# Designs tried in a protein design run: peptides against a protein of PDB entry 7UQJ. Part 4

Target 1, 160 residues: chain A of PDB entry 7UQJ
Amino acid sequence: PELYQNFNITPPRGVLFHGPPGTGKTLMARALAASCSSDERKITFFMRKGADILSKWVGEAERQLRLLFEEAKKHQPSIIFFDEIDGLAPVRSSKQEQIHASIVSTLLALMDGMDNRGQVIVIGATNRPDAVDPALRRPGRFDREFYFPLPDVKARFKIL

## One batch from the design tools (peptide; aimed at target 1 E97, target 1 (a further copy) E97)

Design b1_p29_1 (made by RFdiffusion4)
Pose (drawn by RFdiffusion4):
Structure b1_p29_1 (pose): chain A 160 residues (1-160), chain B 160 residues (1-160), chain C 160 residues (1-160), chain P 29 residues (1-29)
Amino acid sequence: as target 1 above (160 residues)
Amino acid sequence: as target 1 above (160 residues)
Amino acid sequence: as target 1 above (160 residues)
Amino acid sequence: AAEAAAEAAAEAAAEAAAEAREAALEAAA
């Protein structure tokens, strides 16, 4: 931590996995979760699939998001993986419902808002990155974007 | 206050920060929240978002808004910051649930019934200005609209 | 009435001020209420809003609307003004609440219950006219309309 | 007794609004 405090830098804590289907996005997330449970320093893994938080009560989806990010603050070494994040956080449109744009606005305020979110890495895997809200694709929340391509010749040899 | 009585004008009590993502809106609100808590006279900063207002009960979301504005009037030199305000106050539509139009109507009534002395300032950052209701964007509610643009060369030099 | 009842032209049961925001609709009702700054028993003015009638309970909103109309009949020549009548009477649909739908179901029955010798006029204002419920715009209701447009050049000169 | 009836009506209206919201989510799916 002194190497990041040597400068006035904060580490990148957000990655968006994107690429075609079957290219290794969830596999890489699974390998990262298995590696986080065997290095004997507790990096807590929070798995979230799509719109797992959707509810029929008003304001319960934003409350579940606030609770997920808070429980991530309780244990500092924690990770949040959002599988199929283009179903949870679509581009905010006036035509669609307000539960969607309200979830996206809560996710924006919880990733880079007024309060610091802690040592929480946020990973999102998507097949449709341009269905993710563009305000979620900037540094401070999903700094990096890993493009997982279809494998080339050497990579197909290695996979086989 | 005599300058605002000599000319028959009311000081603006509302600002709408708007601009592209990552251009300085939450940063300015964070710097103003730190400047509210330093000096010999104290300004009280009230931070809000859509999650700690929206409720599942009838008449509880507008009651939380009224409690916010009454508590800010009690601590009279005050700032109220609504982040991602298009999620809290979308454009009123009949094809939406009634809770969002009811929040926009309660917010319009509470802003039209403030102290009328410049005591409670209301600051909102929408990232998208079109999504916010046009009744909130008229002078009398959110008087000023600060456009935080993408920085030009001298501004990028200063930021770097 | 000695003059206007000679010709049998009935006064309107419901007159609707509609237009863009900031066009002076609340000013006209405030100026008509300052024309109620006159002596009693003539042009009693009631200033209500799309809020401060609707409540947590199930009967105080309709009971209060029936009582407002009964006090309007008690002082015979009277005017009821509903500012932001889309807040009191939104469009009834299947995303609509039950309390607003019953407020519309009582306001319609109270406007059909108003007699032909027109001594209670109900003026209502809105900035979005096709967001008020369609039933109050039927004949025998809010049927005469006043459009309040943005000002032209001479009108902006007078305003300045 | 009138208070209990008003509380039950408010609970029923909240449940009807939640069922309308569940139907809207199913339609959005």

Design b1_p29_1_s3 (made by RFdiffusion4, then SolubleMPNN; from b1_p29_1, 17 letters changed)
Fold by OpenDDE base, seed 1:
Structure b1_p29_1_s3 (fold): chain B 160 residues (1-160), chain C 160 residues (1-160), chain D 160 residues (1-160), chain A 29 residues (1-29)
Amino acid sequence: as target 1 above (160 residues)
Amino acid sequence: as target 1 above (160 residues)
Amino acid sequence: as target 1 above (160 residues)
Amino acid sequence: EKEEEERRKREEIEKEAAEAREKALEEAE
């Protein structure tokens, strides 16, 4: 929070991790959550798969998203990680069922409704950033994107 | 390992994460540890704070470092992460207590003694790379440095 | 690779990591390289410093760049990471030695010559994106940029 | 009933968040 205020930067409400499968998007999100947790400042990490919200909560997916954002707000500082967010928020098409349009609209509204002073961050991971609804990639939503191109394990060991 | 041999690069025994406070050195070390762990290949992550080793283990700090490196070697593949390594290995000065000189010498010897074919990597994190004993920053020790200046949130996600 | 084909997106041949010194550009490039390697899909990570190519390979820098790109192509999928790329490819000025102009021209040609179906990604890291030759920042070269601005740990936790 | 279901769903979200955090810590440790 304070950093963004000091630099007059709009704190990203959402961050999109995108890149080929196996690029460690999920892993980086978790590692960030872990590393931002200190003994003095525990961060609450909420993980959801996009496809799971659609499949498990048919007809309640919107409510589950609302509850997730409310719970994240209650347990600040918090991270909401959507793995496979392309499954939750596919690009709006004329063939998209009304259900998908409603879920995407709910997620848009939830991201727009986040207080910029809040300590809630949304991370979306996708193998298909172009399959994510462009409305989610706008300023104030997933307005920061992280491309995870294909790396070598040996390159981890070159970092590590 | 193999990559370094192919490129005639001495595999870094140690990687120094340096940069201003809050630059996510600890985060990245944890993220890397997590990311190198697969279900088939769990990496063991050992975390120590430099100041904690000095304060908690006065007179045993050298032994604790030896035990840490032995345990890391036993549980390969492993990462040893020293947070605030400037607290453990301050720059050698005429005012340095003999205790600090001994601990630094022990860490140097442990890093020099690591088998280049081993799956143990040492990550040191510091806010003050110039406060780390230059002997630790030599080839075969923390010979790779990752400067972590203050990154904006959005920018890390542009890279990741 | 497959993702870029599916979306009819020209795979970025190059990604520019830019931001203040120490923003984790090198770390991220390497973390990327690690995270894209799976046990099934080892990526090959090639690292070079821009200044090292100029200083170590005076008169052979062009050949060394060619060999690097050939080796990366041979060991696909691969990442070529140029740390301090502003040292290799400074902005073209009337005072620039013919040597620098030739090296930049070689790098341009190598990036342009990459097969779009290849699994070679080039990552350039710089503290001074404005000191990188603008020709390298064009489509089909370093056409994706990742800004690493200055964050607090809290700001990492604001992403994560 | 609705409040109890909403409480149960919150408890489930909190549990999943705790488990995800613990797993993230374990994967990072």
Scores: peptide ipSAE 0.000, ipTM 0.206, DockQ to the pose 0.025
OpenDDE base, seeds 2, 3, 4, 5: peptide ipSAE 0.000, 0.000, 0.000, 0.000; ipTM 0.244, 0.197, 0.195, 0.208; seeds 3, 4, 5 fail the geometry check

Design b1_p29_2 (made by RFdiffusion4)
Amino acid sequence: AAAAAAAAAAAAAAAAAAAARAAAAAAAA
Pose (drawn by RFdiffusion4):
Structure b1_p29_2 (pose): chain A 160 residues (1-160), chain B 160 residues (1-160), chain C 160 residues (1-160), chain P 29 residues (backbone only)
Amino acid sequence: as target 1 above (160 residues)
Amino acid sequence: as target 1 above (160 residues)
Amino acid sequence: as target 1 above (160 residues)
Amino acid sequence: not in this file (backbone only, 29 residues)
């Protein structure tokens, strides 16, 4: 941590996995979760699938998001993987419902808002990156974007 | 206050920060929240978002807004910051649930019934200005609109 | 009435001020209420909003609306003004609440219960006219309309 | 497709939330 405090830099804590289906996005997230449970320093893994937080009550989806990010603050070494994040956080439109744009606005305020989110890495896997809200694709929340392509010749050899 | 009485004008008590993502809106609100807590006279910063207002009970979201504005009047030199305000206050629509138009109507009434001395300042950052209700964007509610643009060369030099 | 009843032209049961925001609709009702700064028993003015009637309870909103209308009949020549009548009477649908739908179901029955010798006039204001419920715009209800447009050049000169 | 299904489920959840608020207002009677 003194290397990052040597400068006035904060580490990148957000990655957006994107590429075609079957290219290794969830596999990489699974390998990262299995590696986080075997290095004897507790990196807590939070798995979230799509719109897992959707509820029929008003304001319960934003409450579940706030609770997920808070429980991530309770244990500092924690990770949040959002599988199929284009279903949880679509581009905010006036035509669609307010529960969607309200979830996206809560996710924006919880990733880079007024309060610091802590040592929480946030990973989102998507097949449709341009169905993710563009305010979620900037540094401070999903700094990096890993493009997982269809494998080339050497990579197909290695996979096989 | 005698300058604002000599000319028959009321000081603006509302600002709407708007601009592209990552241009300085939450940063300015964080710097103003740190400047509220330093000096010989104290300004109270009230931070809000859509999650700690929306409720599942009838008449509880507007009661939380009223409690916010009454508590800010109690601590009279005050700032109220609504981040991602288009999620909290979308454009009123009959094809939406009634809770969002009821929040926008309660917010319009509470802003039209403030202290009328420049004591409670209300600051909102929407990232998208069109999504916010046009009744909130008229002078009398959010008087000033600060456009935080993408920085030009001298501004990028200063930021770097 | 000694003049206007000679010709049998009935006064309107419901007159609707509608227009863009900031066009002076609240000013016209405030100026008519300052024309109520006159002696008693003539042009009693009631200033209500799309809020401060609707409540947590199930009967105080309709009971309070029936009482407002009864106090309007008690002082015979009277005017009821509903500012932001889309807050009190939104569009009834299946995303609508039950308390607002019953407020509309009582306001309609109170406007059809108003007699033909027109001594209570109900003026209502809105910035979004096709967001008020369609039933109050039928004949025998809010049927005469006043459009308040943005000012032209001479009108902006007078305002300045 | 999964985003359409999530939008249908969000529409059904918003109808159920309006029905639940109407039932809660009727129970406050």

Design b1_p29_3 (made by RFdiffusion4)
Amino acid sequence: SAPRTYDAAAIAAARAAAAAAAAAAAAAA
Pose (drawn by RFdiffusion4):
Structure b1_p29_3 (pose): chain A 160 residues (1-160), chain B 160 residues (1-160), chain C 160 residues (1-160), chain P 29 residues (1-29)
Amino acid sequence: as target 1 above (160 residues)
Amino acid sequence: as target 1 above (160 residues)
Amino acid sequence: as target 1 above (160 residues)
Amino acid sequence: SAPRTYDAAAIAAARXXXXXXXXXXXXXX
C-alpha cells in the first residue's frame, strides 16, 4: 500500500469483461474466486447474476444494492462479480421503466459517489458492452475493460 | 442582504451540475462538503440519493423529503446535494408509477416553499440534463445550471 | 349577476390554465386572489395544490375535498384554484395508486354535483395538460382552456 | 399502512429476458 501511497494514486478497482459468448469471462471469474479462497487472506467474493436484486416492492432493489455494497465495506478484502451486467445496468432511457434507471443511478452513486466504497473490486461480465450505461464505463468505476476474443491459433492449441 | 434588497432580487438557492461523465461534479460537491466543515461558521451538508428516499409504503417517500427539507431549515446555513437527480426526479410521465411523479411534485412544492433568504442551497448533479423534469429546471427551483465540460488543453494541463 | 344573467350564458364549471413552465400561470391566480383582497361574501378564493390534500389515510383526502367544495358552496360566489392539478388528478391506469384514483372519482362526482346557477368556479393549472386524467376534460368539467405561451418580443419588453 | 409495488409483469419480463440471454450464451458456448 506504500507503493500506491508513494504517489497519490488509487488502484484500479473495476474491470468489465466483454467479448463473445464462450470466451472465458465467467471461467476467469470462477478461477479468481477459487484463487481468493486459498491464499489464506480473506478476499470475500460476492456473486451476483444479472438483475438478482429486482423486487416488486418500491425501493427494495436499490436497498439490496446498498446492502450488497455495504456488506462489502464490512469486510475490506471483498470482491463483487456482476455476471451479465447488461441486464442489471442497461443504458438509461426515458422509454423504459424507472426501476432500471433508478438501479443504474444507485450503482453510479455507490461506485464513485460522495462516500468512498472501500477496497471493493467490482467485476462485470457482459456479452453486450454497449448495453451498459456509458457513465458506468469510466475510470473510478470499471476503469479497465478486458476484451476476451475468440481464440487465435496458438490459443486454440493451448485450450485443446 | 442589503445588496439583494437594493436591487429587488432573490439570491439563487439552486444549482444543477451537468456534464459528461468524469468531469468534476461529484468532485466539486465533495470539495464543497469539505469546505462546509472547516471555517468559523458552519454550513451543514445534507447528502442524498434515490435509495434513502424511495419507500414501499404510501406517503413515506414524500415524508422523507419533507423531513430532509425541514431538518435543513433547522440547521439553517445548509447545502442539500442530490446526486444522480434524474433518478430521483425524472420527467413526469403517465406511463410510469405514481411515486416518481409524486416525488417530483413534492420536491417542486418544497423548493417553492424554502426560506427565501439564501439559507438552504440545493445542488443536484444529473449527468444528463434532459432526463430531469423541466419544472425543476426553471428559475425559482434550480436557478443556475453549471455545465462541467470535457477539459480543453489549458484545463487538461492544469488537471495533469 | 344582475348583468350577466340577463343573457343566459352560463359561467364555466372548470377552467384550465395550461402552458410551458414559467409562463405566468401561478401569477394569474395570485393576481385573482389579490382581486379577492376585496370585501367578504364576494369572490372567495381557495388556493390549493396537487399536494396538501392527499394523505396517508384513506378518507381524509376525499373527505377534505368534499369539505372544500362544501365551504365553497357555503360562501356562494367562490373560486377554487388547484395549482398543479396533474398532482391531484393524474391519469388513472394500472400503474396508478388507489388513493389518487379515488381522488379523481370524487372530484368528478363533485363537479357533476355543482349546480347550473354557476356560483363556484374551479380554476386549475398545469404545465402538462395531457397528464391530467381525461375524465375532467369532458363536457360539464374542465372544458374552457387558457393556453399560456412563451412571450413574444413586445411581451418580453413589458416583462423586462 | 398500504404498500406500494412495481409492476410485476415488467419484472417477470426482465427476468425472462435475462434467462433467455443466459440460455443463448450457453448454447453458443

Design b1_p29_4_s2 (made by RFdiffusion4, then SolubleMPNN; its pose is not in this set)
Fold by OpenDDE base, seed 2:
Structure b1_p29_4_s2 (fold): chain B 160 residues (1-160), chain C 160 residues (1-160), chain D 160 residues (1-160), chain A 29 residues (1-29)
Amino acid sequence: as target 1 above (160 residues)
Amino acid sequence: as target 1 above (160 residues)
Amino acid sequence: as target 1 above (160 residues)
Amino acid sequence: EEEEKLKKLEEERKEKEEEEYKRKLEEEE
């Protein structure tokens, strides 16, 4: 939190963490939340996995997203972390259009409906930034992107 | 463990993670343990810090190492992670020879005594690979080394 | 950066990251640095290990601290990260008083001398918060503390 | 049920690691 005030930068609604698996995206989101909570000002952290939202009936997934954003607003300052957001908001491809399109539309509407004065931050994590609907990556949504590189690809490929 | 299976690489007995502090060596070891644990096959992760083993009486440090390897074998598939292994097995320098030499000897014997059929992986992490006893870096011990560079300054600045 | 502006909290001079080893304290500091830099505003990240500062002659350790803070000020916005700060500023116990006391006094003076208008943040990481000199944990120094739990424990709610 | 049991076992293990960490903190004081 305060680290960022020194930089005089206005909070993005949404931050996309992208990079290979196990680069610490989820750990980063948790630890950012961790660094933002003080004894005086606890940040509420909401974590959801994209696939877990999608595994529900379409109308229930939309309802769960709305409830999540309402809870986050109610418990502000808050962070909503979507792990594997590419599972929730895949690129609109013809074969799975109807189900994913409605969930994506709901998420877009919720992100667009966030007042910039709201102390709610949305973090999306993905291993596949190009698999995320480009509509989510526009200004006022996930308009900041952070690449989590592997610690030396060679080290990982020899460990992996 | 399973990470290595995915790459058709036979798990080394010992892996040395080396690189600057905060390159994610410890996190990587944990994340490797977590990524290798499936619902069907949980990997038991044992973590020790080199200095914490050394802070004990010499005979107790040896006993603790033996117990650790026995537990790891009992709970296989398992990972033993030595954080700051340079603290446990410093290069044999004349001034502290007797205490460190026995602990190093015990660790060498334990690593040599691991059957290659055992689903036990030993990971040592250090910021100073040259401060680790070269005897540990021989084949059948920490025979694989992985450099953890600083996340590329550019990737860091793009995340920054 | 922007996360914190929403919270209207004045940036602490110093932040203490504490928690078990391998909870990602160092990775967090790097990634916080790496979330605060933008294309327009690069944050300079200085990393030191407490023991590495202490391993030098007492007067050289003090000089290195002064140079570090001067460089951080020159390259602002900047983060100074002390990994294993308990190694640099152990609790003032009677047995090692003279050497550690001067280094701690120098660090205290440097933290007290930071203008709140300075875009310099100091992060200390330790596995042993109680081993850090309480004088460093006072307002205007490391006045914010963040517990890094092992991933998945209840400390999620105290951090968040 | 198995996923919840797995999650619970992982939480219990992590609680033990945190207790062991706290115990080490108390033993080093």
Scores: peptide ipSAE 0.000, ipTM 0.257, DockQ to the pose 0.032
OpenDDE base, seeds 1, 3, 4, 5: peptide ipSAE 0.000, 0.000, 0.000, 0.000; ipTM 0.322, 0.284, 0.189, 0.223; seeds 1, 3, 5 fail the geometry check

Design b1_p29_6 (made by RFdiffusion4; failed a check: a repeat of another design)
Amino acid sequence: AAAAAAAAAAAAAAAAAAAARAAAAAAAA
Pose (drawn by RFdiffusion4):
Structure b1_p29_6 (pose): chain A 160 residues (1-160), chain B 160 residues (1-160), chain C 160 residues (1-160), chain P 29 residues (backbone only)
Amino acid sequence: as target 1 above (160 residues)
Amino acid sequence: as target 1 above (160 residues)
Amino acid sequence: as target 1 above (160 residues)
Amino acid sequence: not in this file (backbone only, 29 residues)
């Protein structure tokens, strides 16, 4: 941590996995979760699938998001993987419902808002990156974007 | 206050930060929240978002807004910051749930009934200005609209 | 009434001020209420909003609306003004609440219960006219309309 | 398709939330 405090830099804590289906996005996330449970320093893995937080009560989806990010603050070494994040956080439109744009606005305020979110890495896997809200694709929340392509010749050899 | 009485004008008590993502809106609100807590006279910063207002009970979301504005009047030199305000206050629509139009109406009434002395300042950052209700964006509610643009060369030099 | 009842032209049961925001609709009702700064028993003015009637309870909103209308009948020549009548009477649908729908179901029955010798006039204001419920715009209700447009050049000169 | 199904489920949940607020207002009677 002194190497990052040597400068006035904060580490990148957000990655957006994107690419075609079957290219290794969830596999890489699974390998990262299996590696986080065997290095004997507790990196807590939070798995979230799509719109797991959707509820029929008003304000319960934003409350579940706030609780997920808070429980991430309770154990500092924690990770949040959002599988199929284009279903949880679509581009905010006036035509669709307010529960969607309200979830996206809560996610924006919880990733880079007024309060610091802690040592929480946020990973989102998507097949449709342009269905993710553009304000979620900037540094401070999903700094990096890993494009997982269809494998080339050498990569297909290695996979086989 | 005599300058604002000599000319028959009321000081603006509302600002709407708007601009592209990552251009300085939450940063300015964070710098103003740190400047509220340093000097010989104290300004109270009230931070809010859509999650700690929206409730599942009838008449509880507007009661939380009223408690916010009454508590800010009590601590009278005050700032209220609504981040991602288009999620809290979308454009009123009959094809939406009534809770969002009811929040917008309660917010319009509470802003039209403030102290009328520049004591409670209300600052909102929407990232998208068209999504916010036009009744909130008229002078009397959010008087000033600060456009935080993408930086030009001298600004990028200063930032770097 | 000695003059206007000679010709049998009935006064309107419901007159609707509608227009863009900031066009002076609340000023006209405030100026008519300052024309109620006159002696008693003539042009009693009631200033209500799309809020401060609707409550947590199930009967106080309709009971209070029936009482407002009964006090309006008690002082015979009287005016009821509903500022932001889309807050009190939104569009009834299946995303609508039950308390607002019953407020509309009672306001309609109270406007049809108003006698033909027109001594209570109900003026209502809105910035979004096709967001008030369609039933109050039927004949025998809010049927005469006043459009308040943005000002032209001479009107902006007088305002300045 | 999955995004359409999530939007349908969110529309059904918003209709159920309006029904639940109406039932809570009836129970406050």

Design b1_p29_7 (made by RFdiffusion4)
Pose (drawn by RFdiffusion4):
Structure b1_p29_7 (pose): chain A 160 residues (1-160), chain B 160 residues (1-160), chain C 160 residues (1-160), chain P 29 residues (1-29)
Amino acid sequence: as target 1 above (160 residues)
Amino acid sequence: as target 1 above (160 residues)
Amino acid sequence: as target 1 above (160 residues)
Amino acid sequence: EEEEEEEEELEEEAEELAEQREEALEEEE
């Protein structure tokens, strides 16, 4: 941590996995979760699938998001993987409902808002990156974007 | 206050930060929240978002807004910051649930009934200005609209 | 009434001020209420909003609306003004609440209960006219309309 | 007793709003 405090830099804590289906996005997330449970320093893995937080009560989806990010603050070495994040956080439109834009606005305020989110890495896997809200694709929340392509010749050889 | 009585004008008590993502809106609100807590006279910063207002009970979200504005009037030199305010206050629509139009109506009434002395300042950052209700964007509610643009060369040089 | 009842032209049961925001609709009702700064028993003015009638309870909103109308009949020549009548009377649908729908179901029955010798006029203001419920715009209700547009050049010169 | 009945009506109205919100989410699917 002194190497990042040597400068006045904060580490990148957000990655958006994107590419075609079957290219290794969830596999890489699974390997990262299995590696986080065997290095004997507790990196807590939080798995979230799509719109797991959707509820029929008003304000319960934003409350579940706030609780997920807060339980992530309770254990500092924690990770949040959002599988199929284009279903949880679509581009905010006036035509669609307000539960969707309200979830996106809560996710924006919880990733880079007024309060610091802690040592929480946030990973989102998507097949449709341009269905993710563009305010979520900037540094401070999903700094990096890993494009997982269909494998080339050497990569297919290695996979096989 | 005599300058604002000599000319028959009321000081603006509302600002709407708007601009592209990552251009300085939450940063300015964070710098103003740090400047509220340093000097010989204290300004109270009230931070809010859509999650700690929206409730599942009838008449509880507008009661939380009223408690916010009454508590800010109690600590009279005050700032109220609403981040991602288009999620809290979308454009009123009949094809939406009634809780969002009821929040916008309560917010319009509480802003039209403030202290009328420049004591409670209300600052909102929407990232998208069209999504916010036009009744909130008229002078009397959010008087000033600060456009935080993408920086030009001298501004990029200063930021770097 | 000695003059206007000679010709049998009935005064309107419901007059609707509608227009863009900031066009002076609240000013006209405030100026008519300063024309109520006159002696008693003539042009009693009631200033209500799309809020501060609707409550947590199930009967105080309709009971208070029936009482407002009964106090309006008690002082015979009287005016009831509903500022932001889309807050009190939104569109009834299946995303609508029950309490607002019953407020509309009582306001309609109170406007059809008003007698033909028109001594209570109900003026209502809105910035979004096709967001008030369609039933109050039927004949025998809010049927005469005043459009308040943005000012032209001479009007802006007089305002300045 | 009257207040208890009005609270029960409020609970029913909150449940009806929640069922209408669940139907709107299912229609999206």

